# Designs tried in a protein design run: peptides against a protein of PDB entry 2FGR. Part 237

Target 1, 331 residues: chain A of PDB entry 2FGR
Amino acid sequence: SSVTLFGIVDTNVAYVNKDAAGDSRYGLGTSGASTSRLGLRGTEDLGGGLKAGFWLEGEIFGDDGNASGFNFKRRSTVSLSGNFGEVRLGRDLVPTSQKLTSYDLFSATGIGPFMGFRNWAAGQGADDNGIRANNLISYYTPNFGGFNAGFGYAFDEKQTIGTADSVGRYIGGYVAYDNGPLSASLGLAQQKTAVGGLATDRDEITLGASYNFGVAKLSGLLQQTKFKRDIGGDIKTNSYMLGASAPVGGVGEVKLQYALYDQKAIDSKAHQITLGYVHNLSKRTALYGNLAFLKNKDASTLGLQAKGVYAGGVQAGESQTGVQVGIRHAF

## One batch from the design tools (peptide; made by RFdiffusion4, then SolubleMPNN)

Design b2_p24_8_s3 (from b2_p24_8, 18 letters changed)
Fold by OpenDDE base, seed 2:
Structure b2_p24_8_s3 (fold): chain B 331 residues (1-331), chain A 24 residues (1-24)
Amino acid sequence: as target 1 above (331 residues)
Amino acid sequence: MEEAIKIAEELRKTGEAEAFTLTY
């Protein structure tokens, strides 16, 4: 049997030129290139090609030393795996986010990531961003000639918010083709939540693809998120992303990513463009810099996610510029 | 793709780079 201790400490100096009041924010932030984490995982060979596994992972906030506490909210799973694939029990990334966030060149963290996996509707559920779920059962197939899939179901456990009686239920999955330089995936998910104390379905459709040309990688996402409300109409967002990454001088990586968030319920768009650079000092340690520009139009109030400094919105129609410069260390 | 990018992709996927493993 084995147990592995692992982690990442990623801490940065961050700046955003506007908060909700129009003022600048700056300070020490976390998780600019990779989400800071501490984890334990292990496996046991049960024979016959069957393995048991566990995974416990929590987020680290290096700026405040986890002042709000430590937990295993990133992942807390037990699993069985074999020639049939893997079954997981416990809180994890939902299969749709696990697969489709893999096309985000900014690793779903910092000021540069695709922000489509969001609570667009002030949903009252704990995980209305569609990223993780409690009470989750997941299944992942092996890769068969490139073809693979994942499925998940999360129990609501009769969680009630207002008149909504199925809050936290998730059902979703993806199908994918991963072969050589090509990856492509389709994900579908539904979460049950509440908005204003009323039952709401969060429907998500996501298409992702990437191709590695050797000299550069291209990646793209197309997503529709729809909060279906019985009263007040649907809150629909169409999100688009296109990114490129390339190696620089054997030890560096440059990234450029553009995203468009078409927020239909407020007839408003936001444009995000991010330039990132990672300089690997070793296999474990990197320096990085991110420069992001977020242009809100009309009623859009999106803010860049400078975690530990400022992750709130801005005034409607305002543009925000963000910078992160930091160190990532993995162990 | 150079080793540095492979490392970055692995770190993104696993959250690990030469993690400490105990076998028992």
Scores: peptide ipSAE 0.133, ipTM 0.706, DockQ to the pose 0.226
Fold by OpenDDE base, seed 5:
Structure b2_p24_8_s3 (fold): chain B 331 residues (1-331), chain A 24 residues (1-24)
Amino acid sequence: as target 1 above (331 residues)
Amino acid sequence: MEEAIKIAEELRKTGEAEAFTLTY
């Protein structure tokens, strides 16, 4: 049997020009190009093309040395895999996020990522961003001539918040076509949560596509998230992303990504534009820089996610500029 | 050097570049 130790330490100097008070924040942050992590994984060949696997992965906070502790909340799965695909048991990325975040050119981390996978409604569930779930069973098909799919169900285990039952129940999946330079996917999910102690369904639909032209890659996302509430009406957000990346000088990558978040419940838009550069010093070590601009309109209060420095909102209608410069090391 | 770009793309997809495997 084999056990693999793996990780990433990604630490940066970060700056944002505005917090919720309108003040600047700066300092040492984490996870600007990739989420810092420590993991253990292994596989066992059971014969006949069947394999058992485990995966334990937690986030590392290099700026504070994990002052709040370490856990395996990134992934804690046991799996069986074979010619049928893979079944996973345990906390993981839900199938919809696992597939549809792959179109984000900023790897769902730092100040540049697509922020559509969000708790838009002050949902009281632990994973109301639609990214991960506890008590998850997931299944991933093999790739059949480009076609692939993933499905998942998470048990609520009778979790309650206020009068809301079934909190943390997830059902969702995607269908995809992945062939050569083309990737396209459609994801659907429903998650049960609470808002203000009342039962709420978080419905999500996401379309993603990318094409690699060799000289550049284009990627796009279209998402609708809807928190369906019996009282106070639905909280709907339509999110759009378009990004491009290109290799530079054989050692670098430049990225440009735009996102629009149309927050229907507050009739307010936010625009995000991010320029990123990664410079590979080796296979394992890179320098990076990100420059992001977030323009809130009207009642929008979105903030850039400068993890370890400032990840909160800003004042309504305020714009925020963020910078990250850091080192990523993988082992 | 072309490998570094592939690794960066793989890191983006998998979050792993070159894992250190302890085989025991």
Scores: peptide ipSAE 0.066, ipTM 0.726, DockQ to the pose 0.193
Fold by OpenDDE base, seed 3:
Structure b2_p24_8_s3 (fold): chain B 331 residues (1-331), chain A 24 residues (1-24)
Amino acid sequence: as target 1 above (331 residues)
Amino acid sequence: MEEAIKIAEELRKTGEAEAFTLTY
C-alpha cells in the first residue's frame, strides 16, 4: 500500500487598479499560477486488478497561514479502480469541471483563468459555480482508443433554501476524445439551486478543444450557462475562450488567453485578456508573472480573481488591470 | 524542454511534481 504527501505553496504580490469603490488594491495574494494545496493520497492493491484509493486535499492560504481554518473541500474521496475505470465517493470536482477546466491555460486559478464556471445569477447554493459538489458519486471510464467519459451525481439530501427543496443536486458528465496532440470534449450538467428563495436549475453546456503543435499549444472553450427561473426569465451567459502557450528558452512558458463573457440577462459583455509567463528554476520551483486586463461594458461588473488581495466586482462598465508576480513551490 | 512541459502538464493535471510517497 502507499501514502503520498503532496502540496503546492503559491504566493504572490498582486495588484488591481480598481475595486468596487474605484480604488486600487495591492498586497500578498495566493494561488496565482496553481492553487496552493496540501494533500494526502494513497492506493491499495486488492488483487485481481482492483485497487482501493483515497484522496484528501485542502486549499492553503500562505498569506495568512489558513486563518479561517483548513478543510478537505478541494477533494475528499474514496475510490475503487480497475479495468472498468474508477468510481469515486465524496466531495470532488464534478466531472464536467474536471475535464473542461483542463483546456484553461491558466489552470483555473489566479487573474488569468477562464471565469465561465461561475455563479452568474446570485444562486444561493454553495457550489453554484459548477466546479465541485458535496455528496458526489463519480465514474470515469478508461481511455478506449482516445474516447473517454465521466459521469457524476450529487445528492441534495433534502437541502432547502426558501421554497427550493433539492438544493445541491447535481447530474452531469462529459464525453471526450484524447489522442496524441488532439483533445476535444463536450460536457453537460444540471444543478439544482435557489435564486431569491425560489427553485432554479443551473444548466451548463461546455465544448472544449486543444491541439499541441509541439512548438505551441492552442486551446479553446465555448460555454453556455443558464439559471432557469420560474419567475423573471433565464439568466444566460455565453462564455468564449481562446488561448495559446509556447515554451521559451528551454526553461519558460509564455501564455496568452482571451475570454468573452456575454451576459444576456443584463445585455452586457466583458472582455478578458491575460499574458502569463512561468520561469522554471527547477522541476518543483517556478517564478511567474501574470498581467490581466478586464473590460466591462454597460452593466457588467466582473472583477479579476486576485485571491488574498481582491476578488470582488468593479463598478458597472469599468475596466480593471491586474498584476501578479510570485513563487510556486511543489512538494 | 520536453521534461519542463511534461512537468507543467503533470502539475496541471495532478497538482503534483515528485511527491513524497511512502510504501508500506
Scores: peptide ipSAE 0.154, ipTM 0.766, DockQ to the pose 0.203
Fold by OpenDDE base, seed 1:
Structure b2_p24_8_s3 (fold): chain B 331 residues (1-331), chain A 24 residues (1-24)
Amino acid sequence: as target 1 above (331 residues)
Amino acid sequence: MEEAIKIAEELRKTGEAEAFTLTY
């Protein structure tokens, strides 16, 4: 049997030139290159190719020492695995986010990531960003000649918000082909939530692909998120991403990523462009820098996610520039 | 793929580079 203690402490100095008031924000932030975390995981061989597993993982906030507390909201699973694949019970990444965020060259964190996995509609569910779910059962297939899939169902446990029932119910999955330099995936999900106390379905479709050319990696995402409301019409966002990464001098990585968020309900677009660099001082320790530009048009109010410094919106039609420079240490 | 990108991808996927493991 094994138990592994693991973690990442990622802390940065961050700056954004605009907040919701138009003022600059700067300070010590977290999770600029990787989400800071503390975790425990383990496996037990049960014989016959069957294994039990557990995974407990929480986010670390190095800037305030977890002043709001520590929890295992990142993952808290028990699993069985074998030739049939893996079944997981407990809070985790939903299968769609687990797979499709893998195409984000900014690791779904900091000021550079793809922001498509979002609560676009002021959904009242805790996980209306489509990233994780409570009460989740998930299944992941083995890889069959490149083909793999994952499926998940989360129980709502009769959670209600206003007149909405079934809040927090998730159903979703992906199919993928992962072979050598190529990865491609299609994900579909539906989550039950509430908007304005009324039942709302969060539908998501995501296509992702990446190819490693050896000298560079290209990655892309196409996503549609649709909050289907009984009243007021659907809140639809089409999100697009294209990114490239390349090694630099054997110890560095440069990344460039563009995203477009076409927010149909407000007929407004936001453009994000991010340049990132990671410099590995060791296998465990890296320096990094991110430079992001977010251009909101029309009624768009999106803000860069400088966690620990400023993660709010900006004024409608305003542009925001963000910088992060930090240290990532893994153990 | 150079070592730097491999390490970064591993850390992204696992959250681990050289984690402390107890085996019993």
Scores: peptide ipSAE 0.132, ipTM 0.786, DockQ to the pose 0.226

Design b2_p24_8_s4 (from b2_p24_8, 16 letters changed)
Fold by OpenDDE base, seed 5:
Structure b2_p24_8_s4 (fold): chain B 331 residues (1-331), chain A 24 residues (1-24)
Amino acid sequence: as target 1 above (331 residues)
Amino acid sequence: MEEALAIAQKLIETGEANAFTLTY
């Protein structure tokens, strides 16, 4: 049997030129290239090709030393795996986010990521961004000639918010084709939540694709998120992403990613463009820099996620520029 | 594929570039 201790400490100096008051914010931030984490994982061979597994992973905040505490909210699973694939029990990435965020060249982290996996409606559920769930059962198939899939169900456990029942129930999955340089997938999910104390269904559809040309990788996402409210109509967002990455000189990687967030409930768009560079000093230590521009139009108030410095919104129709320069160390 | 891209991909896929493993 095995137990593996692992982690990442990623800390940066970050700047954004505007907050909700129109003022600049700067300081020491976390998780600019990869989410800082501490984890334990292990496997046991049960014979016959069957394995047991566990995974416990929590986020690290290097700027404040985890002042709000440490937990295993990133992942806390036990699993069985074999020729049938893998079954997981416990809090994890939901299958849809686990697969479809893999097309984000910024790894769902820092000021550059695709922000489509978001709570667009001020949903009152803990995981209304569609990224993770409590009480989750997940199944992942093996890869069969490129074809693979994942499915998940999270129990609501009769959680209520206001008059909303079944809060935190998730059902979703993806189908994918992963063969050589090509990856493509379709994800569907529904989560029950509350908005203003009223029952709301968060419906999500996401299409992702990438192709690795060897000298560069192209990646794209198309997403629709709908918060279906009993009162006040649907809160719909269409999100689009296109990105490219290329290796540089055997030790570096450059990334460029564009995203568009068409927020239908407020008839307002936001445009994000991010340039990133990672310089590997070793197999586990890197320097990085990110430069992001977020252009809000009309009533859009989106902010760049400079975690540990400023991750709030801006004034309606305001543009934000963000910079991160940091160190990532993996162990 | 250049080593830098392989490292970046491994970090994305596993969350790990290196790890300390105990076997028992």
Scores: peptide ipSAE 0.034, ipTM 0.626, DockQ to the pose 0.203
Fold by OpenDDE base, seed 3:
Order: structure tokens, then C-alpha cells, then sequence
Structure b2_p24_8_s4 (fold): chain B 331 residues (1-331), chain A 24 residues (1-24)
């Protein structure tokens, strides 16, 4: 049997030129290139091709030393795996998020990530961004000649908010083809939530693809998120992403990513463009820099996620510039 | 070299690179 201790400490100096008041924010931030984490995982061979596994992972906040405490909210699973694939029990990334965020060249963190996996409707559920779920059962197939899939169901446990029942129930999955330089995936999910104390379905469809040309990688996402409300009409967002990455001088990587968020309920668009550079000092330690521009139009109030400094919105129609410069260390 | 760097980056993101493993 094995137990592995692992982690990442990623801390940066961050700046954004506008907050909700129009003022600049700057300071020490976290998780600019990778999410800072501490984890334990292990595997036991049970014989006959069957393995037991566990995974416990929590977020680290290096700027304040986890002043709000530590937990295993990133992942807390037990699993069985074999020739049939893997079954997981416990809080994790939902299968749709686990697969479709892999096309984000900014690893779903810092000021550069694809922000489509969001609570677009002031949903009152704890995980209305569609990223993780409590009470989750997940199944992942093996890879069969490139073809693979994942499925998940999360129990609501009769959680209620206002008149809404079944809050926190998730059902979803993906199908994918992963072979050599090519990856492509389609994900579908529904989560039960509440908006204004009324039952609401968060429906999500996401298409992702990437191709590695060796000299560069291209990646793309197409997503629609729809909060279906019984009263007040649907809140729909169409999100698009296109990114490229390339190795630089055998020790670096440059990344460029564009995203568009078409927020239909407010007839407003936001445009995000991010340039990132990572410089590997070793296999464990990197320096990085991110430069992001977010242009809100009309009623859009989106903000860049400078975690530990400022992750709130801006005034309607305002643009925001963000910078992060930091150190990532893995152990 | 490029493949080894891409592997190392993927292993960093997964927390697999240089993890302390106890076998029992």
C-alpha cells in the first residue's frame, strides 16, 4: 500500500486597477499559476486487478496562513479502480468540470482562467458554479482506443432553500476522445438550486477541444449555462474561449487566452484577454507573470479573480486590468 | 527535453511530481 503527501504553494504580488468603487487594489495574493493545496492520497492493491484509493485535498492560502481554517473541500474521496475504470465516493470536481476545465490553459486559476463555470444568476446553492459537488458518486471509464467517459450523481439529501427542494442535486457526464495530440469532449450537466428562494435548474452544455502541434498547443471551449427559473425567465450565458500555448527556450511557457461572455439576461458582453509566462527554475519551482484585461460592456460587472487581493466585480461597463507576479513551488 | 518539461508541468498540476510516497 502507499500514502503520498503532496502540495503546491503558489503566492504572488497582485494588482487590479479597479474595484467596485473604481479604486485600485494591490497586495499579496494566492494561486496565480496553480491553486495552492495540501493533499494526501494513497492506493492499496487488493489483487485481481482491483485497487482501493483515497484522496484528501484542501486549499492553502499562503498570504494569511489559512486564517479561515483548513478543510478537504477540494477533494475528499474513497475509490475502487480496476479494468472497469474508477468509482469515487465523496466531494470532488464534478465529471463535467474535471474534464472540460482541462482545456483552460490557465488551469482554472488566477486572473487568466476561463470564467464560464460560474454562478451567473445569484443561485443560492453552495456549488452553483458547476465545479464541485458534495455527496457525489462518480464513475470514470478506462480509455478505449481514445474514447472515454465520466458520469456523476450528487444527492441533495432533501436540502431546501425557500420553497425550492432538491437543492444541490447534480446529474452530469461527459464523453471524450483523447488520442495522441488530440483531445475533444462534450459535457452535459444539470444542478438543482434556488434563486430568490424559488426552484431553479442550472443546465450546462460544454464542448472542448485541444490539439498539440509540438511547437504550440491550441485549445478551445464553447459553453452555454442556463438558469431555468419558474418565474422571471431564464438566465442564459454563452461563453467562448480560444487559447494558445508554446514552450520557450526549453525552460519557459507562454500562454495567450481570449474569452467572451455573452450574458443574455442583461444583453451585455464581457471580453477577457490574458497573457501568461511561466519560467521553470527547476522541476518543482517556477516564476510566473500574468497580465489580464477584462472589458465589460453595458450592464456587465465581471471582475478578474485576483485571489487574496480582490475577486469582486467592477462598476457596470467598466474595464479592469490585472497583474500577478509570483512563485509556484510543488512538493 | 520538451516532452520531459511538459510531463513535469502536468505532474506539478496533479501533485505527482516529487511527492513523498510511503510504501507499506
Amino acid sequence: as target 1 above (331 residues)
Amino acid sequence: MEEALAIAQKLIETGEANAFTLTY
Scores: peptide ipSAE 0.035, ipTM 0.560, DockQ to the pose 0.214
Fold by OpenDDE base, seed 4:
Structure b2_p24_8_s4 (fold): chain B 331 residues (1-331), chain A 24 residues (1-24)
Amino acid sequence: as target 1 above (331 residues)
Amino acid sequence: MEEALAIAQKLIETGEANAFTLTY
């Protein structure tokens, strides 16, 4: 049997030119290229091709030394795996986010990522961004000739908010084709939540694709998120992403990604463009820089996610520029 | 070269690169 200690410490100097007051923010931030983490994982061979596994992972905040505490909210699973695939019990990435965030060239972190996996409706559930769930059972198939899938169900455990019952119930999954340079996936999810203390369904559909040409990789996402409300109508967002990455000098990577967030409930769009560079000093240590521009239109108030410095919104119709320069170390 | 970058990315995403492993 094995137990593995692992982690990432990713810390940066970050700047954004506007907060909610229109003021600049700058300082030491975290997780600009990869989410900083500490984890334990292990496997046991049970014979006959069956394995047991565990995974415990928490986020690290290197700027304040985890002043808000440490927990295993990133992942806390026990698993069985074999020729049938993998079954997981415990808090994890939901299958839809686990697969569809893989098309984000900014690894779902820092100021450059696709922000479609969001709480668009001021949902009162803890995981209304559609990224993770408590009380989750997940199943992942093997890859058969490129075809693979994942499915998940999370129990609500009779959690209530206001008059809303079943809060935190998730059902979702994806189908994918992963073969050589091509990846393509379709994800569907529904989560029960509350908005204004009233029952609300968070429905999500996401299409992702990527192709690796060797000299460059192209990646794309198409997403629709709907918060279905009995009162006040649906809060719908259509999110689009297109990105390219290319290796530079054998040790570097350049990334360019564009995203559009069409926020239907406020008839307002936001445009995000991000340039990133990663320089590998070793297999474990990299320097990185990100430059992001976010243009809000009309009533849109989206902000770049400079974690540890500023991750809030801006004034309606305001544009925000962000910079991160940092070190990532994996152990 | 492309393989080395893809391996480094996968190793960082999975945390498989050079983690301290105890076997028992």
Scores: peptide ipSAE 0.079, ipTM 0.732, DockQ to the pose 0.214
Fold by OpenDDE base, seed 2:
Order: structure tokens, then sequence, then C-alpha cells
Structure b2_p24_8_s4 (fold): chain B 331 residues (1-331), chain A 24 residues (1-24)
């Protein structure tokens, strides 16, 4: 049997030119290129191609030393795997986010990522961003000639908020084709939550694709999220992303990503553009820099996610510029 | 070099880059 200790410490100096008051914020931030983490994982060979596995992973906050404590909220799974694929029990990325965030060239982290996986409606559920779930059962198929899929169900366990009695229930999955330079996926999910104490369905559809040309990679996402409320109508957001990455000088990577968030409930758009550079000092250590611009229109109040410095919104119609410069170390 | 970058990326995404594996 095996146990593996692993982790990442990613810490940066970050700046945003506007907060909710219109003031600048700057300081030491976390997780600008990769989410800082500490984990334990292992496998046991049960014979016949069957394996047991475990995975325990928590977030590290290098700026404050985990002042709010440490937990395994990133992943806490036990699994069985074999020729049939993998079954996982426990908190994890939901199958839709696990697959569809792989098209984000900023790895769902820092000021550059695709922000479509969001709580668009002030949902009262703990995971209304559609990224992870508690009480999750997941199944992942093997890859068959490029074709693969994943499915998940999370139990609500009668979690109540107001009149909603099924909060935290998730059902979702993806189908994908991953072959050579091409990846393409379709994801569908529904999560039960509450908004204003009323039952609400968070419906999500996401299309993703990428192609690696060797000299550059292109990636794209198309997403629709709907918070379907019994009263007050749907809160719908259409999110679009297009990105490119290229290797630089054999030790670097440049990334450029654009996203559009069309927030239908407030008839307002936000535009995000991010330039990133990663410089590998080794296989384990990198320097990085991110420069992001977020342009809100009309009633849009989106903010860049400068974790550990400022991740809140801005005033309606305001634009925000963000910078991160940091060190990532993997161990 | 491309393999090393892809490995580094995969290793960073999975946290696998430097796993101290205890085998028992």
Amino acid sequence: as target 1 above (331 residues)
Amino acid sequence: MEEALAIAQKLIETGEANAFTLTY
C-alpha cells in the first residue's frame, strides 16, 4: 500500500485598483497560479486490477498560516478503481466542474480564471458556485478511444434553509472526447439551493473544448447558469471564455484569456481579460505574474478574485485592474 | 521540454510533483 504526502505553497503580492468603496487594495495574497494545498493520498492493490484509494486535501493560506483552521474541504474521498473506472465517496469537485474547469487556462485560480462557476444569485447553499459538493458519490469511466464520462450525486440529507428542504442536493455529469491534441466536453448539472429562504434550482450547462497545436493551445468555454426561483423569475448568466497559451523559451508559458459574463437578470455584462506568465525555475518552483482587467457595465459589480487581498465586488459599472506577482512551490 | 512542462502542469494540478510516497 502507499501513502503520499503532497502540496503546493503559492503566495503572491497582489494589487487591485478598486474595492467596493472605490479604494485600492494591496498586500500578500494566496493561490495566484495554483491553489495552495496540503494533501495525503494513497492506494491499496486489492488484486485483479481492483484498487482502493483515499484522498485528503485541504487549502493552505500562506499569508495568515491558516488562521481560520485547516480542513479537508478540497477533497476527502475514499474510492474503488479498476477496469470499470473509479467510484468516489466523499466531498470532492463535482464531475461537471472537475472536467469543465480543465479548459480554464488559469486553472480556476487567481485573478485570471473563468468565473462562470459562481453563485450568481446570492444562493444560501455552501457550494452554490457549482464547484464542489458534500455527501458526493461520483463515478468516472475509463477512456474508451477518447470517449469518457463522469457522473455524480450529492445527498441533501434534508438540509433546510427557509422553506427549502433539499439544499445541497446535486445531480450532474459530463461526456467528453479526449484524443491527442483535442479535448471536448458537455456538462449538465442541477443543484438544489435556497435564495431568500425559497427553494431554488441551480441549473448549469457547459460546453468546453481545447486544441493543442504544439506551438500554442486554444481553449474555450460556453456556459449557462440559471438559478430557477419559484418567485421572482430566473437569474440567468451566459458566460463565454476564449483563451490561448504558448510555451516561451522552453521554461516559460504565456497565457491570454478573455471572458464575457452576460448577467441577464440585471441586463448587464462584464468583460474580463487576463495576461499571465509563468516562469519555471525548476520542475517544482515557478515565478508568475498575472495582469487582469475586469470591465463591468451597467449594474454589474463583479470583482477579480485576488484571494487573501480582495475578492469582493466593485461599484456598479466600475472597472477593476488586478496584478499578482508570486512564487509557486510544489512539494 | 514540452513533456516537462506538461508533467509540471499535471503535477501542479494534481499535487503529484513531489509526492513522498511511503510504501508499506
Scores: peptide ipSAE 0.032, ipTM 0.627, DockQ to the pose 0.226

